# Ledger of designs, part 106: peptides against a protein of PDB entry 3OIQ

Target 1, 212 residues: chain A of PDB entry 3OIQ
Amino acid sequence: KNRIFVSSSKDFEGYPSKAIVPVQFVALLTSIHLTETKCLLGFSNFERRGDQSQEDQYLIKLKFKDRGSERLARITISLLCQYFDIELPDLDSDSGASPTVILRDIHLERLCFSSCKALYVSKHGNYTLFLEDIKPLDLVSVISTISTKSTNSSKHSSSELISECDLNNSLVDIFNNLIEMNRDEKNRFKFVKLIHYDIELKKFVQDQQKVL

## One batch from the design tools (peptide; made by RFdiffusion4, then SolubleMPNN)

Design b1_p21_8_s3 (from b1_p21_8, 10 letters changed)
Fold by OpenDDE base, seed 5:
Structure b1_p21_8_s3 (fold): chain B 212 residues (1-212), chain A 21 residues (1-21)
Amino acid sequence: as target 1 above (212 residues)
Amino acid sequence: SSLVEEFLKKEEELEKLEEEE
């Protein structure tokens, strides 16, 4: 079955009530929820959803059924946090209790762009997204990809069915949504509050703001 | 987040339905 690129989490409202569908999306990491029994990753493209929180639009479950899956989940979280330079709270290693990590609003401090592959699994009208793969994206690479308007879309073989165009469009949409949030005085998101706010990101945002 | 709590609740319902099969 071909993997479907998802541009909006609203697309899932039209999905079958009993299905397994491989999907892929690009979004910002917004939350990490690791407990003794569950591991969830929250992602968002910050699509406007009325008065609802724009965070956690994509809730992705990591398998957490046995010691092997639990270990894989913990390693995945550790590697993501290392890649994005996310400080994990000191996991009190001394308590013998499984370390609980609850991070929220990650996008307020860091833009953690991620390409996610997931399984949409629906039963009885509810669905779960199970993580299959995650690729963290470097912000400089994201900025360069948007800026260069990849005219070279012609060389990737038709088998990697996610058009470089779909990825680029989603990245542009995310930045446009962040620019709108940054302009809103009521929104907590501000580019200048990002820990990694540099001259390159500043210039890119200023150039994108002129097109919007 | 109310969304995480709602999702966790739906997941517990799904997990119960997966354990019954």
Scores: peptide ipSAE 0.021, ipTM 0.591, DockQ to the pose 0.569
Fold by OpenDDE base, seed 2:
Structure b1_p21_8_s3 (fold): chain B 212 residues (1-212), chain A 21 residues (1-21)
Amino acid sequence: as target 1 above (212 residues)
Amino acid sequence: SSLVEEFLKKEEELEKLEEEE
């Protein structure tokens, strides 16, 4: 089955009530929920959805049914946190209790861009998104990709069925949404409060604000 | 978030429906 690129989590409202659809999206990591029985990742593109919270627009389940799936989920979280320099609470519980990790509002401190592949699984009108694959994206690489989009339409690497255009458009949309959030005095998100706020990000935001 | 709690609840309902098949 062809993988569908999803630009909005609202697209799922139009999906079949009984289906399995491979999907892909790009979004910011907003939450991590790891308990003894469940593993969830929250993502958002920060699309305006009325008065609803813009966090966790994509809730992605990791399989957590057996020791193998649990190990995979824990390794996935560990690798993501290592990549994004997310401090996991030191699970130095000498108590053999499985480590519980509950992180929220990750986007307020770090821009964790992620390209996600998931299975949309629906039954009786409800759906779950199961993680198939995740690729963390480097912020410098995201900034460079958005900044160069005006000049390099010419390298068709013909092997990814998902248009490089869709990914890049979604990255631009996310940054535009973040700029709008940063301009809103009521919004908690501010670029200057990011732990990794540097001269490059500052310049990029300033340049992007002139186009909006 | 209320959305995570709602999702977790829907997931528990879906998991029960998967275990009944």
Scores: peptide ipSAE 0.021, ipTM 0.595, DockQ to the pose 0.579
Fold by OpenDDE base, seed 1:
Structure b1_p21_8_s3 (fold): chain B 212 residues (1-212), chain A 21 residues (1-21)
Amino acid sequence: as target 1 above (212 residues)
Amino acid sequence: SSLVEEFLKKEEELEKLEEEE
């Protein structure tokens, strides 16, 4: 089956009640939940959904059924946190207990853009998204990609049938949503509160605000 | 927090429905 690009987590409301569908999306990492028995990653594109929380719009389960899958989940979290400079609470609990990591509202301090491949699995009308692959995206690269407006169909690898346009459109939509959140006095999100807020990001936001 | 808790409940319901088959 071809992988489907998902622009909104609302798309899953229209998905079959009994299906397995490979999907891909781009979103910001908003939460990490690692316990002894479960591993979840929360993502959002901050699409407006009335009065609902804009956080964790994509909740992605990592397989956590055996020591191998647990190890893979822990390594995945460690690598993501290392890439985004996210401080993990000391995983060295002297107690030999598997360290619990619960991080929320990551987007308030860091813009952690991620391209996710997941498996939509539904049964009896409920669904789970299982992580298949994750690619962290560099913020400078995201900014450059949006800024260049480049219709350069760089013929990079014919194997990912997902339109570079779909990725770029979703990245633009995320930034537009963040700009709207930044303008809202009631919203906790502010670009100036990001740890990595620099002159480049400032200029980019100012230039995008003129188009909105 | 509410979405994570709702998802965790739905997962526990799905896991139970997988064990009943």
Scores: peptide ipSAE 0.021, ipTM 0.590, DockQ to the pose 0.590
Fold by OpenDDE base, seed 3:
Structure b1_p21_8_s3 (fold): chain B 212 residues (1-212), chain A 21 residues (1-21)
Amino acid sequence: as target 1 above (212 residues)
Amino acid sequence: SSLVEEFLKKEEELEKLEEEE
């Protein structure tokens, strides 16, 4: 089955009430919820939804049904957090209690761009998104991609079914939404509060703000 | 389909238990 690129989590409102659909999206990591019984990742593109929270627009479940799936979830969280320099408690603690990790509002401190592959699974009008694959994106690479409009057909393998246009449009939309949030005095998000806020990000934001 | 339906059912049962605590 062809994987569908999703630009908005509102697209799921039009999806079948009983289906399995492979989807793909790009968003910022906003939350991590790892307990004894479940593992959830929250993502957002910060699309305006009226008075609704702009956080966790994509709630992604990791399979957590047996020790093998739990271990895979913990490894996935560990690798993701290592890539984004997110501090986690030691998940390998010899204390027979599985460590609980609850992180929220990650986007207030770090821009964690991620390309996610998931299964949309619906039954009786409710749906769940199950993680199939996650690719963290480097912020410098994201900034360069948006800035260059680069039709660089670098012959990287034809296996990523995302159109380069869909990826680039989603990255631009996320940055535009972040710029609007940064301009809003009531919004907690500010670029200057990011731990990794540097001269390059500052310049990029200033240049994008002139176009909006 | 059966594995997904079983997984969804188990997740719905877990979510209900968390709403009761």
Scores: peptide ipSAE 0.019, ipTM 0.523, DockQ to the pose 0.069

Design b1_p21_8_s4 (from b1_p21_8, 9 letters changed)
Fold by OpenDDE base, seed 3:
Structure b1_p21_8_s4 (fold): chain B 212 residues (1-212), chain A 21 residues (1-21)
Amino acid sequence: as target 1 above (212 residues)
Amino acid sequence: SENVKELLKKEEELEKLEEEE
């Protein structure tokens, strides 16, 4: 089956009540929940949903049913956090207690852009998203992609079924939503509070703010 | 037919994982 690109987590309200659908989206990492029994990743595009929280709009489960799947989940979390410079407790601790990791509001300190492949699985009108693949995106590369509108058909392998247009549109939408949040005095999100806030990000935000 | 059976089996395996959480 073709993988469906998802621009909004509201798209799932129109999905079948009993189905498996391969999906793909781009969003910011907002939370990590690793316990003894489960592993969850929260993502958001910060689409306005009225009075609902804009965090964890995409709640993604990692398979966590046996020692092999648990190990894969822990490795996935470790590699993701290493890429984004997120400090984790040592997950390999010789103390027979599996370390618990609960991180929330990650977007308040770091913009962790991620391209996610997941399985939408529904039963009786409820659904779960299971992680299939995750690709962290470099912020400088995201900024450059939005800024250049680059139709650079760089012949990178025909294997990523995302239209370059869908990815770029979602990245623009995320930044527009972040700019609106930054303008709102009641919103906790501020670009100047990001640990990685630099001259390049500052200039990009200032240039985007003039177009909105 | 084969691809539908594999998807249904994967659904049942994933549904069991939700009931264990």
Scores: peptide ipSAE 0.023, ipTM 0.590, DockQ to the pose 0.051
Fold by OpenDDE base, seed 1:
Structure b1_p21_8_s4 (fold): chain B 212 residues (1-212), chain A 21 residues (1-21)
Amino acid sequence: as target 1 above (212 residues)
Amino acid sequence: SENVKELLKKEEELEKLEEEE
């Protein structure tokens, strides 16, 4: 089956009650939940959903059924946190207990853009998203991609049938949503509170605000 | 507090789906 690009987590409301569908989306990492028994990653594009929380619109499960899958989940979290400069609580608990990591509201301090490949699995109308692959995206690269308006179909690798346009549109939508959140006095999100807020991001936000 | 409740509810829904496999 071809992988489906998902622009909104609302798309899953229209999905079959019993299916397995490979999907891909781009979103901001909003939460990490690692316990002894489970590993979850929360993502959001901050699409407006009435009074519902804009956080964790995509809840992605990592397989955590055996020591091999647990190790893979822990390595995945460690690599993501290393890439985004997210401080993990010391995983070296001298107690031999698997460290618990619960991080929320990551987007308030860091814009962690991620391209996710997941498996939508539904049974009896309920669904789970299982992580298949994750690619962290560099913020400078995201900004440059949006800014260049480049219809340059750079013929990079014919194997990802997902339109570069779909990715770019979703990245633009995320930034537009963040700009709206930044303008809302009731919203906790502010660009100036990001740890990595620099002159480049400031200029980009100012230029995008003129288009909205 | 509501975000935590909705996360916990989604987690419980996920756990139920694993128990059914």
Scores: peptide ipSAE 0.023, ipTM 0.598, DockQ to the pose 0.336
Fold by OpenDDE base, seed 4:
Structure b1_p21_8_s4 (fold): chain B 212 residues (1-212), chain A 21 residues (1-21)
Amino acid sequence: as target 1 above (212 residues)
Amino acid sequence: SENVKELLKKEEELEKLEEEE
């Protein structure tokens, strides 16, 4: 089956009440929930949803049923946190308890762009997104990709272009949403509060703000 | 037919995932 690119988590409202659909999206990592019994990753595009929270628009489940799946989940979390320089709370090994990680509002400190492949699974109108693959995206690479697409209206072949165009459009939309959040005095998100806020990101945001 | 069997196996694994949460 062809993988469907998803630009909005609202797209799932139109999906079949009983189906398995391979999907792909790009979003910011907003939350990590690792307990003894489950592992969840929250992602958001910060699409405006009226009065609904803009956080965790994509709630992705990791398989967490056996020691193998639990180990894979823990390794996945560790690798993502290492890649994004997310400090995991000291998993005080002294209490023999499985390390619990609950991180929220990650986007307030770090822009953790991620390309996710998931399975949409629905039953009786409810759905779950199961992680198939995750690719962390480097922020410098994201900025460069958005900046270069603004110049290349060049005719490349339609099928590979759709996925790359969809990815780039979603990245632009995320940045536009972040710029709007940054302009809103009531919004907690501010680019200057990001730990990795540098001259490159500052310049990029300033240049994008002139187009909006 | 192989894609359907793999999909059905994934469906059964995933249905079992939803029943345990």
Scores: peptide ipSAE 0.024, ipTM 0.603, DockQ to the pose 0.048
Fold by OpenDDE base, seed 5:
Structure b1_p21_8_s4 (fold): chain B 212 residues (1-212), chain A 21 residues (1-21)
Amino acid sequence: as target 1 above (212 residues)
Amino acid sequence: SENVKELLKKEEELEKLEEEE
């Protein structure tokens, strides 16, 4: 079955009430929820959803059924946090209790762009997204990709069916949504509050703001 | 947010249905 690129989490409202569909999306990491019994990753493209929180639009479950899956989940979280320079709270290793990590609003401090592959699994009209793969994206690479308007869409073989265009469009949409949030005085998101706010990101945002 | 609690609740319901299979 071909993997479907998802540009909006609203697309899932039109999906079958009983299906397994491989999907892919690009979004910002917004939350990490690791407990003794579950592991969840929240992602968002910050698409406007009325008065609802724009966080956790894509809630992705990591398999957490046995010691092997739990270990894989914990390693995945550790690697993501290392890649994005996310400080994990000191996991009190001395308590013998499984370390609980609850991070929210990650996008307020760091832009953690991620390309996610997931399984959409629906039953009885509800669905879960199970993580299959995650690729963290470097912000400099994201900025360069948007800026260069990759005219070279012609060299990736038709078997990686996710058009470089779909990825680029989603990245542009995310930045446009962040620019709108940054302009809103009521929104907590501000580019200048990002820990990694540099001259390159500043210039890119200023140039994108002129097109909007 | 209330939405995260509602999503978590739906997920706990789905998780129970997956443990029963």
Scores: peptide ipSAE 0.023, ipTM 0.599, DockQ to the pose 0.549

## One batch from the design tools (peptide; made by RFdiffusion4, then SolubleMPNN)

Design b1_p22_1_s1 (from b1_p22_1, 7 letters changed)
Fold by OpenDDE base, seed 4:
Parts: sequence; structure tokens; C-alpha cells
Structure b1_p22_1_s1 (fold): chain B 212 residues (1-212), chain A 22 residues (1-22)
Amino acid sequence: as target 1 above (212 residues)
Amino acid sequence: SELSEVLKELFEKEKESILSEA
């Protein structure tokens, strides 16, 4: 089956009640929930959903059933956090307690852009997204990509092929949503509160704000 | 990347168990 690009997590509401569908999306990492029994990654594009939380719109599961797969999940979290400069408690500590990591609202301190490949698996109307692959994206590269490429019109490309345009449009949408959040005095998100807030990001945000 | 390799290994190990949830 061809992989489907997902621009909104609302798309899953129209998916079959019993299916297996390879999907891809781009979003910001918002949460990490690693316990002894599960690993969940939360992602969001911060699409407005009425009264629903804008956090964790994509809840992605890393399944593990044994110590070997649990170790791989821990390594995954360590590598992901290393890439984004997220400070984790020592996951390698030989202290016989499995390390628990609970991070929320990551986007308030760091913009962790991620291209995710996942498997949509549904049964009886409930679904789970299982992580197949994740590509962390450098903020500098994201800014450069948005700045150099013209946004194509939001026509649903009827093509089952993930286009580079779909990725770029989603990145633009995320930034636009962040700009709206930054303008909202009630929203906790502020670009100036990001640990990595620099002159390049400042300039990019200022330039994008002129178009919105 | 190392990250993609680890995830691929994890996904392949759990694939049958994932597919059984459908």
C-alpha cells in the first residue's frame, strides 16, 4: 500500500474502523511518555480544533513487549533527545528501576520538527499509530526550506504520492499556527521563550508575520 | 541514521504483534 501523507490528525476520523494504513506526517514533538509498560510520543501541528487541546494531536506508540524491545525504545528516546538537545535523566543508569521519562509541552522551550512515518492500525473504530521511522528536522533547515519554496495551493493532491509540497505546506502551516499562538496573550507559547531563540528565527518570524 | 536503524529494528521485532492489533 502507498504511504499516505496526513496534513491533519482529523483525517483519521474518516479512516476505516478496521484497517492497516502506512502514513506520514510532519509535526512538532510535544511530549514524551516512557514508562515500564509503554512509550508514547506526542506530536502536534497546532491546528485549531475548537475546544480540544492542541497538544498531542498525533499520539505515536513505540511498542515493546520484552527487555530487548524496551531497550530499543529507550535508545530511540535517548537519540531523539540528543538530537533536539533535550535534557533527559540518565536512561543508562544501572539502577534496577526502569527509567521513567515524562516530558510535556516540549514546544514551549524547543521547536522539535519531526517527519514521522507511522502505521495506522484500527480495530472496532479505535486506532493506534505505531512509529516506523522518525526524521528530526533542524530548525535552520526548516526555515530555509520554507523561505526558498513557494507554497502550492492547498489543493489535496489526489495523488497517492507524498509530494515535497505537502511537507512544505505543513511546515508553513505549523509556523503560521505558532505565530497565531505567539500573538495570543493567553497562549503560553512565545518565540522569545524558546531556549534556541536566535536572530535567524527572530527575522524569519518577523517576515512571516508580515504575510499573516 | 542510527535513529532510523534502531526504529527499524524495533518495528520489525514488533511487526507481527502490531499487525495482530487490526
Scores: peptide ipSAE 0.701, ipTM 0.968, DockQ to the pose 0.969
Fold by OpenDDE base, seed 2:
Structure b1_p22_1_s1 (fold): chain B 212 residues (1-212), chain A 22 residues (1-22)
Amino acid sequence: as target 1 above (212 residues)
Amino acid sequence: SELSEVLKELFEKEKESILSEA
C-alpha cells in the first residue's frame, strides 16, 4: 500500500471507520507520555483549530505488551531525547520501578522537528496512530531546506515516495504557524525563549516574518 | 540509524497486535 503524506491531522476525519493506512507527516514533538502501560508521543504542526490547544494534534502510540517491547519503547524514548538534548530522568535506573516520563509543551523550549511514519488503524470510527519510524530533523537542516527552496533531490533511494514538495510545504507551514504564535501576545510560544535560540534562527525568523 | 532499528524491531514485534485492533 502506498504511504499517504498527511499535511493536517484533520485529514483523519475523512478516513474510513475501519481501515489500516500507512501515513507520514512532519511535525514538532510536543509531548512524551511514557507510563507502565502506555507510550504516547504528541506532535503538532500548530495548525489553527479554533479555540482548541494546538499541541498534540498527532497522538502517536508506541505499543508494548511485554518487558522486551517495553524496553524497546524506553530505548526509543531515550534515543529520541538524546537527539533533541531533552533531559530525561534516568530510564535505566535499576530501581525496578518502571520509569514514568511525562513531558509537555516541549516546543516551548525546543523545536523538535520530526518526520514520522505511522500506521493509521481505525475501528468503529475511532483511530489510533502507531509509530513505525521517526526521523529527527536537525533545525539547521530544516532552516537550510526552507531557505534554499532546495529542489535538489538528494538521491534518497526511490522507495521513500514522499514528495520533497510535501515535506518542504509542511516545514514552511510549521514555521509560519510558529511565527503567528510568536506574534500573538496570548501565546506562550516565543522564539527568544527557546534554549537553542541562536543567531541563525533569529535571522531566519526575521526574514520569514517579512514574507508573512 | 539506531533509533530506526529499535523502532523497526518494536513495530515488528507488535505488528500482529496492532493489526488486530482494526
Scores: peptide ipSAE 0.701, ipTM 0.968, DockQ to the pose 0.972
Fold by OpenDDE base, seed 5:
Structure b1_p22_1_s1 (fold): chain B 212 residues (1-212), chain A 22 residues (1-22)
Amino acid sequence: as target 1 above (212 residues)
Amino acid sequence: SELSEVLKELFEKEKESILSEA
């Protein structure tokens, strides 16, 4: 079955009550929840959903059943955090206690753009998204992609099912949502509070704000 | 990438268990 690009987590409300569907989306990493029994990654595109929290719109599960698969989940979290320069407590601590990691509101300090492949699995009207793959996206690359309006829809990515257009549209939507959040005095998100806030990001945000 | 390889290994190990949740 072809992988479906998802622009909104609301799309899942229309999905079958019993299905297995490969999906893909682009979002910001918002939370990490690693415990003895589960690993969850929260992602968001910060679509307005009324008074609901804008974080964790995509809750993605890494399932593990044994120490081997748990180790792979921990390695996954370590590698992801290393890429985004997120400080984790030492997950390799030999102390025999399974490390518990609870990080929330990651987007308040770092913009962790991620292209995620997941398996939508539903039963009895409830669903779980299982992580298949994640591609962290560099912020400079994201900014460049949005700015250059890469009209090179080179026909050759027929096998990478995300149209370059779908990716670009999602990235633009995320930035637009962040700009709206930044303008809202009640919202905790502020670009100037990002650890990696630099002249390039500042300029990009200023230029995007003129279009909104 | 190493990340994709680790995730692929994890997903394949858990695949039957994931599919059984449907």
Scores: peptide ipSAE 0.701, ipTM 0.968, DockQ to the pose 0.967
Fold by OpenDDE base, seed 1:
Structure b1_p22_1_s1 (fold): chain B 212 residues (1-212), chain A 22 residues (1-22)
Amino acid sequence: as target 1 above (212 residues)
Amino acid sequence: SELSEVLKELFEKEKESILSEA
């Protein structure tokens, strides 16, 4: 089956009650929940859903059933956090207790843009998204991609590429949503509170605000 | 990337268990 690009987590409301569908989306990492029994990654594009929380709109599971699979999940979390400069407690500590990692509201400190591939699996109307792949995106690259309005339909090989248009649209939508959140005095999100807030991001946000 | 390779290995190990949830 062809992989479906998902622009909104609301799209899953229209998905079959019993299906397996490969999907892809772009979103910000909002939470990490690693315990002895589960690993969950929360993502959001911060689409407005009325009074509902804008965090964790995409809840992605890393399934593990044994120590080997659990180790791979831990390595995944370590590598992802290393890329985004997220400090984790030592996950390799020989303390016989599996390290628990619970991070929330990551987007308040760091914009962790991620291109995700996941498997939608539904039964009786409930679904789970299982992580297949994640590509962390550099913020400078994201800003550059949005700014260049890449008309370059690089005909790269069809199966793995998110349409550049779909990617760009999703990235723009995320930034627009963040700008709206930044303008809302009740919203905790503020660009100036990001650890990596720099002159480039400041200029980009100012320029995007003129288009909105 | 190393991240993609680790995730691929994890996903393939759990694939049957994931598919059984449908």
Scores: peptide ipSAE 0.701, ipTM 0.968, DockQ to the pose 0.968

Design b1_p22_1_s2 (from b1_p22_1, 10 letters changed)
Fold by OpenDDE base, seed 1:
Structure b1_p22_1_s2 (fold): chain B 212 residues (1-212), chain A 22 residues (1-22)
Amino acid sequence: as target 1 above (212 residues)
Amino acid sequence: SELSKVLKELFEKQKEEIESLA
């Protein structure tokens, strides 16, 4: 089956009650929930959903079946956090208890743009998204991509590429949503509170605000 | 990337379990 690009997690409401569908999306990492039995990654594009929480719109599961898979999940979390400069508690706690890591509201401190590939698996109307791959995106690269609007047909191998248009549209939508959140006094998100807030991001946000 | 390699290995392990549930 061809991989489907998902622009909204609402799309899953229309998906079959019993299916396996490869999907891809771009979103911000919002939460990490690592326990002894599971790892969940929360992502959001911050699409408005009425009074519903804008966090964890995409809940991605890394399933453990053995110590080997648990180790791989821990390595995954460590590598992601290393890339995004997220401080994790030492996962090597000498206590034979698997350390529990619960991070929430990551987007309030860091914009962790991620391109995700997942497997949608539904049974009896309920679904789970299993992580297949994640590519962390550099914020400077994201800003550059949105700013240049250029359909540079980078001949990336056809089978793995998110349509450049779909990627760009999703990135723009995320920024637009963040700008709206930043304007809302009731919303906790503020660009100026980001740890990595710099002159480049400031300028980009100011320029995008003129188009909205 | 190292991340993609780790995730691929993890996904293959998950896929086997998903296929066993189908």
Scores: peptide ipSAE 0.532, ipTM 0.921, DockQ to the pose 0.701
Fold by OpenDDE base, seed 3:
Structure b1_p22_1_s2 (fold): chain B 212 residues (1-212), chain A 22 residues (1-22)
Amino acid sequence: as target 1 above (212 residues)
Amino acid sequence: SELSKVLKELFEKQKEEIESLA
């Protein structure tokens, strides 16, 4: 089956009540919830949903079935956090208790852009998104991609099923949503509060704000 | 990448369980 690009988590409301559908989306990592039995990764594009929370619009599950799968999930979390410079408690601690990690509101400190491949699995009208693959995206690369309106079909390897157009549109939408949040005095998100806020990001935001 | 390799292995393990439930 062809992988479907998802621009909004609301798209899942129209999906079959019993199906398995490969999907792909781009979003910001907002939360990590690691327990003894599962890991949940929260992502958001911060699409406006009325009174609903803009956080964790995409809940991606890593299910543990055995110690081997649990270890792989822990390694996954460690590698993601290493890439995004997120501090985790030591997951290898010899304390016989399975480490629990709860990180929330990651986007308030770091913009963790991620391209996710997942399996949509529904039964009886409820669905779960299972993680298939995640590609962390560098913020400088994201800014460059949006700014250059890449007419250069640089032959990125034909293996990414996402159209360049879909990726770029989603990245632009995320930034536009963040700009709106930054303008809202009631919203906790502020670009200047990001740990990695620099002159490049500042300039990019200022330029985008003039177009909105 | 190392991440993609780990995720592939984890996904294959999960897929078997998902297919058994479908």
Scores: peptide ipSAE 0.532, ipTM 0.922, DockQ to the pose 0.734
Fold by OpenDDE base, seed 5:
Structure b1_p22_1_s2 (fold): chain B 212 residues (1-212), chain A 22 residues (1-22)
Amino acid sequence: as target 1 above (212 residues)
Amino acid sequence: SELSKVLKELFEKQKEEIESLA
């Protein structure tokens, strides 16, 4: 089955009540919830959803079935946090209590752009997204990609057919949404509060704000 | 990447469980 690119988490409202569909989306990592029984990764593109929190629009599940799968999930979290420079408590600590990690509002401190592949699994009208793959995206690369409008359709083989266009459009949409949030005095998100706020990001935001 | 390898292994384990529930 071909993988479907998802531009909005609302797309899932139109999906079959009983289906298994491979999907892909681009979003910011917003939360990490590691418990004894599961890991949940929250992602958002910050699409406006009325007065509801714009966090965790995509809730991705890593299911544990055994100690091996739990370990793999912990390694996954550690690797993601290492990439994004997110401080985690030591997850490998031999303290017999499975460390509970709850991180929220990650986007307030760091823009963690991620290209996610997931399996949409629905039953009885409810769905779960299971993580297949995640590619963390470097912010400099994201900014460069948006700025260059790179029509470099590098003939990447037909199988990874997210159109470069779909990815780019989603990245632009995310930044536009963040710019709107930054302009809103009631919104906690501010670019200047990001730990990695630098001259490049500042310039990029200023240039994008002129177009909006 | 190491991440993709770990995720692939984790997904295969999850897929087996999903298929067993279906």
Scores: peptide ipSAE 0.535, ipTM 0.922, DockQ to the pose 0.701
Fold by OpenDDE base, seed 4:
Structure b1_p22_1_s2 (fold): chain B 212 residues (1-212), chain A 22 residues (1-22)
Amino acid sequence: as target 1 above (212 residues)
Amino acid sequence: SELSKVLKELFEKQKEEIESLA
């Protein structure tokens, strides 16, 4: 089956009630929920959904079936956090309790751009997104990609092929949404509050703000 | 990457379970 690029998590509302569909999206990591029984990764493109929360629009599950899969999930979280320079609470291995990690609102401190491949699995109208692969994206690379590539207009390329243009358009949309959030005094998100806020990001945001 | 290798292994384990439920 061809992989479908998803620009909005609302697209899943139109998906079959019983299906397995490989999907791909790009979004910001917003939450990590690791417990003894499950791992959930929350992602968002911060698309405005009316009264719905803009957080965790994509909830990606890493299912544990055994101790081996649990270990792999823990390694996954560690590697992601290492890449994004996210401080994990000391997984004090010495407390016989399985380390629980609950991080929320990651985007308020760090922009963790991620390209995700997942399986959409639905049964009886409910769905779960199972993580297939995640590629963390470097912010400098994201900025460079947006700055150098012309966004193709909203032609829904009916092509089931994930285009580089779809990825770029989604990255632009995310930044535009963040800029809108930054302008909103009621929104907690501010670029200047990002730990990694630098001259390059500042300049990029200023340049994008002139076009919006 | 190391991450992709870990995820591939994890996904294969999950896929087997998903396919058994389908």
Scores: peptide ipSAE 0.533, ipTM 0.922, DockQ to the pose 0.694

